# Peptides against a protein of PDB entry 6PSE, part 47

Target 1, 78 residues: chain A of PDB entry 6PSE
Amino acid sequence: PSEEEEYARLVMEAQPEWLRAEVKRLSHELAETTREKIQAAEYGLAVLEEKHQLKLQFEELEVDYEAIRSEMEQLKEA

## One batch from the design tools (peptide; aimed at target 1 A40)

Design b2_p29_3_s4 (made by RFdiffusion4, then SolubleMPNN; from b2_p29_3, 11 letters changed)
Fold by OpenDDE base, seed 2:
Structure b2_p29_3_s4 (fold): chain B 78 residues (1-78), chain C 78 residues (1-78), chain A 29 residues (1-29)
Amino acid sequence: as target 1 above (78 residues)
Amino acid sequence: as target 1 above (78 residues)
Amino acid sequence: SKLEELLAEEEKREEERRERIRREAEEFR
């Protein structure tokens, strides 16, 4: 049997005490996993913001680079 | 009583049929939340990689910018 | 990274869960 089938059988055959313990375990894991999901999302958002700031800096540098390139080209033609 | 206390009481007083249903519910929610956590983490890693690539491009542009700036300075002094 | 750590921890929990299910299933047989 698959692990899923084995677990399903356990749940079906389990005594109330085991079921209560399993509810408690699952509730705890759910709470923990939920917190971790939120943490992952928050971290992802922070990285996204950092990337955005870097992109802005990059675009500013591109503008400055093109300005100097243009000026240099003019100086070389003169 | 708090919602948590009420829930705890429900679990303690519940029949096996309710407990089995609750295990199934919690298992489903845990699976979904886990998937969402993984997705959030994967997304964050993708953004982190994008930021890294952007940083490399930025550093390359900085080098090119300094090279042109130096050349332009030489041309202006001549 | 923090995200890689979260993923690694998840894989660990999945393994622990599988092992727990296997063990418990054996005990109930």
Scores: peptide ipSAE 0.432, ipTM 0.871, DockQ to the pose 0.858
OpenDDE base, seeds 1, 3, 4, 5: peptide ipSAE 0.432, 0.431, 0.432, 0.430; ipTM 0.870, 0.871, 0.871, 0.870

Design b2_p29_4 (made by RFdiffusion4; failed a check: too like the target's own chain)
Pose (drawn by RFdiffusion4):
Structure b2_p29_4 (pose): chain A 78 residues (1-78), chain B 68 residues (1-68), chain P 29 residues (1-29)
Amino acid sequence: as target 1 above (78 residues)
Amino acid sequence: LVMEAQPEWLRAEVKRLSHELAETTREKIQAAEYGLAVLEEKHQLKLQFEELEVDYEAIRSEMEQLKE
Amino acid sequence: SEELKEALEEEYEAALEEKKEEEEELEAE
């Protein structure tokens, strides 16, 4: 029997004391995972924002580069 | 009376939580994999930005060298 | 700032929805 069918048998045939403990155990597991899930989403939003700021800082540097480059090309007529 | 024959509710609770836990885990993992992808994207972009900085300095100094 | 925060949240949720659809297609195969 696989671990899945063994567990399904346990739930349908175990005593209430065991069922109460499993409810309790899963409640802790779910609370912890919900906490981890939330932190992962926040981490995503933070790095997404960092990335956004970096993109803007990058495009700003592109403009400054073009301005100098444009002036240099003009100067090569001298 | 004996509504105490209620292991059926506990069994319903075990199943409900088991499913919620599974989905929450999927969402968590999905969220983590996306976070890693943004880090990778940011890394590529940081490398490109530092390249542009150097090139920018190269032609800021090459000009200014234009000195008369 | 609020507009940026909303746009990032939309981008984040759209990426997660795409990963969910990809997993559903793999499971269907």

Design b2_p29_4_s1 (made by RFdiffusion4, then SolubleMPNN; from b2_p29_4, 12 letters changed)
Fold by OpenDDE base, seed 1:
Structure b2_p29_4_s1 (fold): chain B 78 residues (1-78), chain C 78 residues (1-78), chain A 29 residues (1-29)
Amino acid sequence: as target 1 above (78 residues)
Amino acid sequence: as target 1 above (78 residues)
Amino acid sequence: MEKLREEIKKEFEEALEEMREEEEEEEAE
């Protein structure tokens, strides 16, 4: 029998005391997993913001690089 | 009474049929929340890799920029 | 890039909504 089928059978045959304990366990695990989900999402968003700032800096450096390249080319041709 | 206290009382006084239904509900929500947590983490890692590649490109451009700046400064002083 | 941002944002918003629903339910009792 699959673990899922065995668990389903356990739940079906369980006494109220076991069921109450299982509700408490699952509620706790759900709360912790929800917190971890939020933390993972917040971390992902922070990295996205950092990547966005880096992209802006990269584009600014590209502009400055092209400006210097153009000036240098003019100096070499004069 | 806080919802948590009311919920705790409900669980304590509940019939086995309600408790089994609650175990099933919580198990389903836990499975979904776990999937969402993993998905959020995978997205965060993907963005982190993209940021890393962008950082490498930025550092390469900085090297090229400094090389051209140095050459231009030499041309202006000669 | 934009698609990934939207997917992470959506996940974040869903997680925050779940927390708010839980908090609002706690304040109502």
Scores: peptide ipSAE 0.112, ipTM 0.751, DockQ to the pose 0.108
OpenDDE base, seeds 2, 3, 4, 5: peptide ipSAE 0.104, 0.097, 0.094, 0.089; ipTM 0.746, 0.743, 0.742, 0.742

Design b2_p29_4_s2 (made by RFdiffusion4, then SolubleMPNN; from b2_p29_4, 15 letters changed)
Fold by OpenDDE base, seed 3:
Structure b2_p29_4_s2 (fold): chain B 78 residues (1-78), chain C 78 residues (1-78), chain A 29 residues (1-29)
Amino acid sequence: as target 1 above (78 residues)
Amino acid sequence: as target 1 above (78 residues)
Amino acid sequence: SSALREALKAEFEAALERMRAEAAAREAA
């Protein structure tokens, strides 16, 4: 049987005390995992915003770079 | 009592059949939440890597920009 | 890629929305 089937059998044969402990354990893990999921999503959004701002800065610098390059080329041709 | 205290009492007084059902429910929710957490983490990592690459490109462009700016300044002073 | 960024943003926002909805459903029960 798969691990899942074995676990299912354990749950079916377990005493109430074990079941209560398992509910407590699972509730705790669920709460933690939920918090971690939220944190990961929030972090991802923050990084997306930072990346977007950086992209804008990069594009501005590209424009400035091309402007100076063009001016320099003109000065060298004169 | 808080909802948490009421839930705790429910778990303490619950029959094995209810407890087994609750274990099943919590296990399912945990599995789903875990999958979602992993997905969020993977997305966050991908964005972070993209941001890092963009930062490197930006820094390279800054160096090139300063070099051209300096050269242009020298040409104008001559 | 603007398209990729928007897609990722939408996924993160959708995840957060689902979590909020689930929390609200638990409170209402």
Scores: peptide ipSAE 0.167, ipTM 0.779, DockQ to the pose 0.125
OpenDDE base, seeds 1, 2, 4, 5: peptide ipSAE 0.177, 0.175, 0.177, 0.181; ipTM 0.784, 0.782, 0.783, 0.787; seeds 1, 2, 4, 5 fail the geometry check

Design b2_p29_5 (made by RFdiffusion4)
Pose (drawn by RFdiffusion4):
Structure b2_p29_5 (pose): chain A 78 residues (1-78), chain B 68 residues (1-68), chain P 29 residues (1-29)
Amino acid sequence: as target 1 above (78 residues)
Amino acid sequence: LVMEAQPEWLRAEVKRLSHELAETTREKIQAAEYGLAVLEEKHQLKLQFEELEVDYEAIRSEMEQLKE
Amino acid sequence: SDKERALELVELLPPEKQEAARERVEELF
């Protein structure tokens, strides 16, 4: 019997004391995973924002580079 | 009376929580894998930005060298 | 650092995916 069918048998045939403990155990597991899920989403928003700021800083540097480069090309007529 | 024959509710709760836990885990993993992708993207962009900085300095100095 | 932050996310993955994710973090950073 697989671990899944063994567990299914345990839930449908175990005493209430065991069922109460499993409810309790899963409640803790769910609370912890919900906490981890939330922190992962926050981390995503943070790095997404960092990336956004970096993109702007990058495009700003592109403009400054083009301005100097445009001037230099003009100067090579001298 | 004996509504105490209620292991059926506990069994319903075990199943409900087991499913919620599974979806929460998928959402968590999915969120983590996305976060890693953004880090990878940011890494590529940071490398490109530092390249542009060096090139920018190269032609800021190459000009200014234009000195008369 | 970004490497340390990336390695914290690897611990949220299933164990069978963690080693490959750590190798990828090493390649990048």

Design b2_p29_5_s1 (made by RFdiffusion4, then SolubleMPNN; from b2_p29_5 with R5E E8K P15E E23K V25I L28I F29Y)
Fold by OpenDDE base, seed 5:
Structure b2_p29_5_s1 (fold): chain B 78 residues (1-78), chain C 78 residues (1-78), chain A 29 residues (1-29)
Amino acid sequence: as target 1 above (78 residues)
Amino acid sequence: as target 1 above (78 residues)
Amino acid sequence: SDKEEALKLVELLPEEKQEAARKRIEEIY
């Protein structure tokens, strides 16, 4: 029997006291998992913004680098 | 009465059929929320890795830029 | 798309935070 089938049997055969305890347990785990989910989402958005800012800086540096490279090339070819 | 107190009362006064249904509902929500948490975490990790790679590229470009800048400065001062 | 994936993160947030988070995404994409 799978763990899922065994659990389903437990729920079906359980007394109200066990069921109430299980509702409490699941409610607690759901609350914790929900908090963790939100935290993970917020973290992901923060890192995304950091990456975006870094990308803008990188693109700016690329422009500056190409400008100097081009100037250097012109000087060396003259 | 708070929603939490009302819910607690519902659980305490509920019949086994309602409790079993609530266990099923909470189990489903927990599974979905867990999946969402994991997806968010995986996304955050992926973006973090991308940011790290971009940072390495940025630092490499900075080194190259400073090398050319220094060479250009030397040429202009000569 | 990358934007769609980011917007899925926004949907995981509480409703009261989603609008601000959406604006942050719109500034990136």
Scores: peptide ipSAE 0.468, ipTM 0.872, DockQ to the pose 0.770
OpenDDE base, seeds 1, 2, 3, 4: peptide ipSAE 0.467, 0.465, 0.462, 0.463; ipTM 0.872, 0.871, 0.871, 0.871

Design b2_p29_5_s2 (made by RFdiffusion4, then SolubleMPNN; from b2_p29_5, 8 letters changed)
Fold by OpenDDE base, seed 1:
Structure b2_p29_5_s2 (fold): chain B 78 residues (1-78), chain C 78 residues (1-78), chain A 29 residues (1-29)
Amino acid sequence: as target 1 above (78 residues)
Amino acid sequence: as target 1 above (78 residues)
Amino acid sequence: SDKEKALELVKLLPEEKQAAARARVDKIF
């Protein structure tokens, strides 16, 4: 039997005391996992914003670089 | 009483049938929340890697830009 | 799409934070 099937059997055969303890355990794990999920989502959005800001800076530098490169190239070809 | 205190009382007074249903519900929510957390973490890591690659490209462009800028400045001051 | 992936993160946040998070995504895409 799979672990899932064994767990299902355990739940079906469990006494109220075990079930209450399991509800408490699962509630705790759910609360922690929910907090971690939210934190992961917030972090992902923050990194996305950082990447976007970096991209804007990169594009600005590309414009400045191409301007100077073009001017320099024209001077060298003259 | 807080929602937490009310829920705690509900768990203490609950029949085995309710407790089994609650274990099932919490297990399902935990599984879903865990999957969502992992998905968020994987996305955050992917964006972080993209940001890192962009930063390397930006730093390379900065080196090239400063080299040309310095050369151009020297020519203009001569 | 990249925007869709970002919006999936928004959906993971508490409902009261989702509107502000969506606005942040919309500034990028």
Scores: peptide ipSAE 0.632, ipTM 0.889, DockQ to the pose 0.752
OpenDDE base, seeds 2, 3, 4, 5: peptide ipSAE 0.631, 0.628, 0.631, 0.630; ipTM 0.889, 0.888, 0.889, 0.889

Design b2_p29_5_s3 (made by RFdiffusion4, then SolubleMPNN; from b2_p29_5, 8 letters changed)
Fold by OpenDDE base, seed 1:
Structure b2_p29_5_s3 (fold): chain B 78 residues (1-78), chain C 78 residues (1-78), chain A 29 residues (1-29)
Amino acid sequence: as target 1 above (78 residues)
Amino acid sequence: as target 1 above (78 residues)
Amino acid sequence: SDRERALELVELLPEEEREAARKRIDELY
């Protein structure tokens, strides 16, 4: 049987004391995983914003670079 | 009492059938939350890598820009 | 897209934080 089926059988045959302990364990793991999920989401959003700002700066620098390149080319042709 | 204390009391007084249902509910929520956490982590990692590549390109352009700026300045002073 | 990825991440936040996060995304994209 799959581990899932084995676990389901374990739960089915378990005594109330084991079940209460399992509820407590799962509740704790769910709380921790939820906090980690939220933290990961917040971090991802922050990185997206940073990337966006960097993209804007890069595009601005590209414009400035092409302006100087063009000016330099004109001076060399004169 | 806090909601946590109320829930703890509920679990303590619950019948085995309710406890089995609660284990199933919590297991399902934990699985979903875990998948969401992993998804968020993968998104964050991808954006970080993209940001890093953009940073490298930006730094390369800065070097090229300063080189042209310096050359232009020298030509104007001559 | 980055905007799409951002929206996916917003859905993972607590409900009370999603509106503010969505507004931030709208300002970026």
Scores: peptide ipSAE 0.511, ipTM 0.871, DockQ to the pose 0.850
OpenDDE base, seeds 2, 3, 4, 5: peptide ipSAE 0.509, 0.504, 0.503, 0.507; ipTM 0.871, 0.870, 0.870, 0.871

Design b2_p29_5_s4 (made by RFdiffusion4, then SolubleMPNN; from b2_p29_5, 10 letters changed)
Fold by OpenDDE base, seed 1:
Structure b2_p29_5_s4 (fold): chain B 78 residues (1-78), chain C 78 residues (1-78), chain A 29 residues (1-29)
Amino acid sequence: as target 1 above (78 residues)
Amino acid sequence: as target 1 above (78 residues)
Amino acid sequence: SDRERALELVKLLPAEKQAAARARIDKIY
């Protein structure tokens, strides 16, 4: 039997005391996992914003670089 | 009473049938929330890797830019 | 795309936070 099936049997045969404890355990884990999920999502959004800002900076530098490169190239060819 | 206190009382007074149903519900929500957490983490990791690669490219360009800028500056001051 | 990934992340946030998060995305994309 799968672990899921075994767990299902356990729940089905469990006494109220165990069930109450399990509800408490699961509620706690759900709350923690929910917080972690939210944190992960918020972190991901922050990194996306950072990447975007870096991309903008890169593009600006690329423009400046090409401008100077082109000027230098023209001077060398003159 | 807080919602948490009310829920705690409900659990304490609940019949086994309700408790089993609640365990099932919480287990399901925990599984879903866990998958979502993992998904968020994977997205964050992917973006971090992309950001890192972009940063390396930026740093390389910055070195090249400063080299040309310095050369140009020297030529202008000569 | 980054925008698509951002939107997926927003969906994981509490409903009350999603509007603000979406606004942040719309600002950059």
Scores: peptide ipSAE 0.589, ipTM 0.885, DockQ to the pose 0.835
OpenDDE base, seeds 2, 3, 4, 5: peptide ipSAE 0.585, 0.584, 0.585, 0.581; ipTM 0.885, 0.884, 0.884, 0.884

Design b2_p29_6 (made by RFdiffusion4)
Pose (drawn by RFdiffusion4):
Structure b2_p29_6 (pose): chain A 78 residues (1-78), chain B 68 residues (1-68), chain P 29 residues (1-29)
Amino acid sequence: as target 1 above (78 residues)
Amino acid sequence: LVMEAQPEWLRAEVKRLSHELAETTREKIQAAEYGLAVLEEKHQLKLQFEELEVDYEAIRSEMEQLKE
Amino acid sequence: TLEIFEHYFEMKRLEAEKRPMIDELLAEH
């Protein structure tokens, strides 16, 4: 029997004391995973924002580079 | 009276929580894998930004060298 | 019922595989 069918048998045939403990155990597991899920989403938003700021800082540097480059090309007529 | 024959509710709770836990785990993993992708994207962009900085300095100094 | 528990154990196995990755990511957070 696989671990799945063994567990299914346990839930449908175990005593209430065991069922109560499993409810309790899963409640802790769910609370912890919900906490981890939330932190992972926050981390995503933070790095998404960092990336956004870096993109703007990059495009700003592109404009400053073009301005200098444009002036240099003009000067090579001298 | 003996509504105490209620292991059926506990069994319903075990199954409800088991499912919620599974979906929460998928959401968590998915969220983590997306976070890693953004880090990879940001890394590529940081490398490109530092390249542009060096090139920018290269032609700020090559000009100004234009000195008369 | 069995299908719910197969899905539950699939997610637990996947969580155990991804655990070092998730701990590293959350440590950065």

Design b2_p29_6_s1 (made by RFdiffusion4, then SolubleMPNN; from b2_p29_6, 12 letters changed)
Fold by OpenDDE base, seed 1:
Structure b2_p29_6_s1 (fold): chain B 78 residues (1-78), chain C 78 residues (1-78), chain A 29 residues (1-29)
Amino acid sequence: as target 1 above (78 residues)
Amino acid sequence: as target 1 above (78 residues)
Amino acid sequence: LLEIIREYLEAKREEEEKRPLIEELLAQA
């Protein structure tokens, strides 16, 4: 039998004490997993913000680069 | 009584049928939350990769910029 | 992508609303 089937059987045949313990266990895991989910989301947000700042810096550098490139071209033609 | 107290009492006093249903409910929520956690992590990773690529492009542009800047400086001094 | 993350953060609030019930079970340990 699959582990899933075995687990299902356990749940169906278990005494109240086991079931209460299982509720507690699952509640704990759920709480922990929820926390981890939130942390992952927060991390992703932080990285996005960092990426955005980097993008702005990149665009600023592009502007400066084009300015110098243009000036250079003029100097070479004179 | 708080909802927490009421829930705790339910767990402590519930019949097996209710407890089994609660196990099922919590299992479902755990599975869903786990999926969401994984998804959040994957998104975070994707953003991180995008940031990394942008960083590389930025650094490449910096190199090009410095090259032109240096050449410009030489032309102005001549 | 930012929107997706924000959606998760919104879900955070919802999860936090029910968290006390979960934590109460943990406190009984």
Scores: peptide ipSAE 0.108, ipTM 0.758, DockQ to the pose 0.063
OpenDDE base, seeds 2, 3, 4, 5: peptide ipSAE 0.073, 0.084, 0.094, 0.110; ipTM 0.748, 0.757, 0.761, 0.759; seeds 3, 4, 5 fail the geometry check

Design b2_p29_6_s2 (made by RFdiffusion4, then SolubleMPNN; from b2_p29_6, 16 letters changed)
Fold by OpenDDE base, seed 5:
Structure b2_p29_6_s2 (fold): chain B 78 residues (1-78), chain C 78 residues (1-78), chain A 29 residues (1-29)
Amino acid sequence: as target 1 above (78 residues)
Amino acid sequence: as target 1 above (78 residues)
Amino acid sequence: LLEVIREYLEARREREERRPELDRLLAEA
């Protein structure tokens, strides 16, 4: 049997005391996992914002670079 | 009583059938939340890698820009 | 983010290690 099938069998055969303990365990893990999910999402958002700011800076620098390159090319042609 | 205390009481007084159903529910929610957490982490990692690549490109462009700016400044001083 | 992934993997390992203990509790009940 798969681990999932085995676990399902355990749940079906378990006494109330074990079931209560399992509910408590799962509730705790769910709370922790939920917190971690939110944290991961917040970190991802922060990095996305940083990337966006960097992209804007990069695009501004590209414009400035092309302007100087063009000016220098014109000076060299004279 | 807090909602948590009330829930704890329900778990303590619940019949095995309810407890099994609750274990099943919590297991399902935990699995979904875990998947979402992993997805959020993977997304954040991808964005971080993109940011890193962009940072490298930005730094390379800064070097090139400073080189051209310096050359142009020298030409203007002559 | 890497820490979240690491914590997830560690928590998974801990659950797998506790599984035999849960089976024992079921057998003792």
Scores: peptide ipSAE 0.120, ipTM 0.759, DockQ to the pose 0.037
OpenDDE base, seeds 1, 2, 3, 4: peptide ipSAE 0.117, 0.121, 0.113, 0.118; ipTM 0.756, 0.760, 0.752, 0.760; seed 2 fails the geometry check

Design b2_p29_6_s3 (made by RFdiffusion4, then SolubleMPNN; from b2_p29_6, 13 letters changed)
Fold by OpenDDE base, seed 2:
Structure b2_p29_6_s3 (fold): chain B 78 residues (1-78), chain C 78 residues (1-78), chain A 29 residues (1-29)
Amino acid sequence: as target 1 above (78 residues)
Amino acid sequence: as target 1 above (78 residues)
Amino acid sequence: LLEVIREYLEAKREEEEKRPLIEELLAKA
């Protein structure tokens, strides 16, 4: 039998006191997991924003680099 | 009374059938929320890795840019 | 350029601070 099947049997055979405790446990775990989910999402969003800013900086530097490279190449060919 | 207090009273006064249904509901929500948490974390990690690769590219470009900039500046000052 | 470098370094620092937190969440899964 799987752990899930055993758990299902436990729930079916459980007394009200155990069931109330299990509801409390699951409610707590759900709250914590929800908090962790939100935190993970916030981290992902923050990193995404940082990456976006870095990309903008990279593109700006690339433009400046190509400008200087082109000017330098022209000077060397003259 | 807060919703939390009302829920707590409901759990205390609930019949076994309701409690079993609530355990099932909470278990399902916990599983789904856990999956969502994992997905959020994986997404965040992926963005971090992408950002890291972008940083490496930025550093390479910076080195090349400074080399050309320095050479250009020397030529202009001579 | 100095500002670009500074912002890059700040972004790197922030990434290094956040990575362990994300990895911890994955480890808890």
Scores: peptide ipSAE 0.097, ipTM 0.753, DockQ to the pose 0.024
OpenDDE base, seeds 1, 3, 4, 5: peptide ipSAE 0.092, 0.097, 0.095, 0.083; ipTM 0.751, 0.759, 0.752, 0.755; seeds 1, 3, 5 fail the geometry check

Design b2_p29_6_s4 (made by RFdiffusion4, then SolubleMPNN; from b2_p29_6, 14 letters changed)
Fold by OpenDDE base, seed 1:
Structure b2_p29_6_s4 (fold): chain B 78 residues (1-78), chain C 78 residues (1-78), chain A 29 residues (1-29)
Amino acid sequence: as target 1 above (78 residues)
Amino acid sequence: as target 1 above (78 residues)
Amino acid sequence: LLEVIREYLEAKRALEEKRPEIEALLAEA
């Protein structure tokens, strides 16, 4: 039988003591996974914010670049 | 009593049928939470890649900007 | 990060593969 089938059978045939232990185990894993999910979400948000700030910096530099380019063109044409 | 204490009591006093249902519930929630964690990680990766590309573009613009700035300075000093 | 995602995807797949059979057996109870 697959591990899945064995697990399912175990759940179905298990005594209350095992089931209580399994509830405890799963509760712990759920708590840990939830924490990790939150952490992953926070990391994603942080990267998004960094990207946003970088975009702003890029746009500012574009403006400055075009200003200098335009001025230089004027100087070269004079 | 705290919700945690009440839950602990429930687990300790529950019949096997409830415990099996709880194992099923927790397994489902764990699976869902795991999926969400992965999705958050994938999103973070996508944003990170976008940020990386933006950074490359920014660095290219910085090089061009400094080149023009330097040339402009030379023209103004002449 | 790619390795983390890979590990998570693998874990997810492993869990998802087991889930239907487990649920089916549990549903029969």
Scores: peptide ipSAE 0.113, ipTM 0.758, DockQ to the pose 0.037
OpenDDE base, seeds 2, 3, 4, 5: peptide ipSAE 0.095, 0.077, 0.118, 0.074; ipTM 0.759, 0.756, 0.763, 0.762; seeds 2, 3, 4 fail the geometry check

Design b2_p29_7 (made by RFdiffusion4)
Pose (drawn by RFdiffusion4):
Structure b2_p29_7 (pose): chain A 78 residues (1-78), chain B 68 residues (1-68), chain P 29 residues (1-29)
Amino acid sequence: as target 1 above (78 residues)
Amino acid sequence: LVMEAQPEWLRAEVKRLSHELAETTREKIQAAEYGLAVLEEKHQLKLQFEELEVDYEAIRSEMEQLKE
Amino acid sequence: AELAALQAETARENARGQALLAEFLAKRE
């Protein structure tokens, strides 16, 4: 019997004391995973923002580069 | 009376939590894998930005060298 | 009582976490 069918048999046939403990155990597991899920979403928003700022800083540097490059090309007529 | 025949509710709770835990885990993993992708994207972009900085310095110094 | 409070708090935080992940995915697109 697989671990899944063994567990299914345990839930449908175990005593209430065991069922109460499993409810309690899963409640802790769910609370912790919900906490991890939330931190992972916050981490995503933070790095997404960092990436956004970096993109703007990059496009700004592209403009400053083009301005100097444009002036140099003009000067090569001298 | 004996509504105490109620292991059926506990069993319903075990199943409900088991499913919620599974979906929460998927969402967590999905969220983590997306976070890693943004880090990889940011890494590529940081490398490109530092390249542009060097090139920018290269032609800021090459000009100004235009000196008369 | 303690277990019911933990489960009510986890439900609130779970809904908040789903909203944060939806916001992240929308912003990424």

Design b2_p29_7_s1 (made by RFdiffusion4, then SolubleMPNN; from b2_p29_7, 15 letters changed)
Fold by OpenDDE base, seed 2:
Formats: sequence, C-alpha cells, structure tokens
Structure b2_p29_7_s1 (fold): chain B 78 residues (1-78), chain C 78 residues (1-78), chain A 29 residues (1-29)
Amino acid sequence: as target 1 above (78 residues)
Amino acid sequence: as target 1 above (78 residues)
Amino acid sequence: SELEALLARTEEERAEGRKLFEEFLKELE
C-alpha cells in the first residue's frame, strides 16, 4: 500500500496516544507553515513597495528626459 | 484557562473519534495554509520579476538620458 | 478515501511550497 494508505489506516486504527502525537505534529507543521506564509506575504509587500518607489523614480526620470529632449529639439531647430 | 490550555485539555482527554476528526481538520488547515504560502511566494516572485524588468527599463532610460544630456551640452558649447 | 487524497495532495503541495518559498527567499538576497 502507498504511504498515504498506510497513514490513513493508522489514523483509523490508531490508539489515542498516537492520535494525540499526530495532532501535535500537525499543529507544529501548521504553525511553521503559517509563519512561512506570513513571512512570504511580508516580503512580497516589501518588494511591492520597492517596485513602487522605483516606478516613481522612473516616472520622474521620464519627465526629465522629455524635458531635455524637448530642449534639445528646440536647440536643433533654432 | 486560556483557549490554548482548554485545547490542550481536550486533546489529552478526547476520545479517538474526536482525535481523528481533529487530525482531519488540521490536515485540511495545513493544506489550505500551504496553498496560501505557495500563492504568497508565487506572488512575491512575480513582483520581483516585475521590479527587475522595471529596473532594466530604468537603467536603459538613464543611459539614454545621459546620452541626450551629453549631446545637448555639446550643442550648447558649440 | 478523501483523507488519503488530501494527504497526498498536501504532501506534494508542501514540497512545492518549500521549493518556491526558498526560491523567493533566494531572490530576495
């Protein structure tokens, strides 16, 4: 049988002591996974903020670039 | 007692049927939380890639800006 | 059974999740 089938059998046939241990194990894994999820979310938000700041800088540079481009065009036409 | 203490008591005193149900519940929550963690990580990676692309665009614009600035400076000096 | 299917999927997802999370953390470095 697969490990999953064996596990399912264990759950169904296990004594309370094993089940309590399994509850503890799963609770631990859940807590760990939850912390990792939160961490990933926090990091994602941080990166999003960094991207936003970069976008603002990019837009500012675009404005400056267009200003110089326009000035240069005027100089060339004169 | 705290909810945690009450929960611990339930686990310790629970019948096998409750414990099996709790294993099932925790398994579902773990699965859900795992999926959410994956989603958060995937989102974070996507944002990182977007930021990277934006950075490349920004750097390209900086090069173009400096080129025009230099050209304009030359024109003004001539 | 439903439990068997859930457990199988969960294990696979956890493995994937660990991998992706580690990749994400690596890219943040």
Scores: peptide ipSAE 0.242, ipTM 0.807, DockQ to the pose 0.856
OpenDDE base, seeds 1, 3, 4, 5: peptide ipSAE 0.192, 0.182, 0.240, 0.148; ipTM 0.792, 0.790, 0.800, 0.768

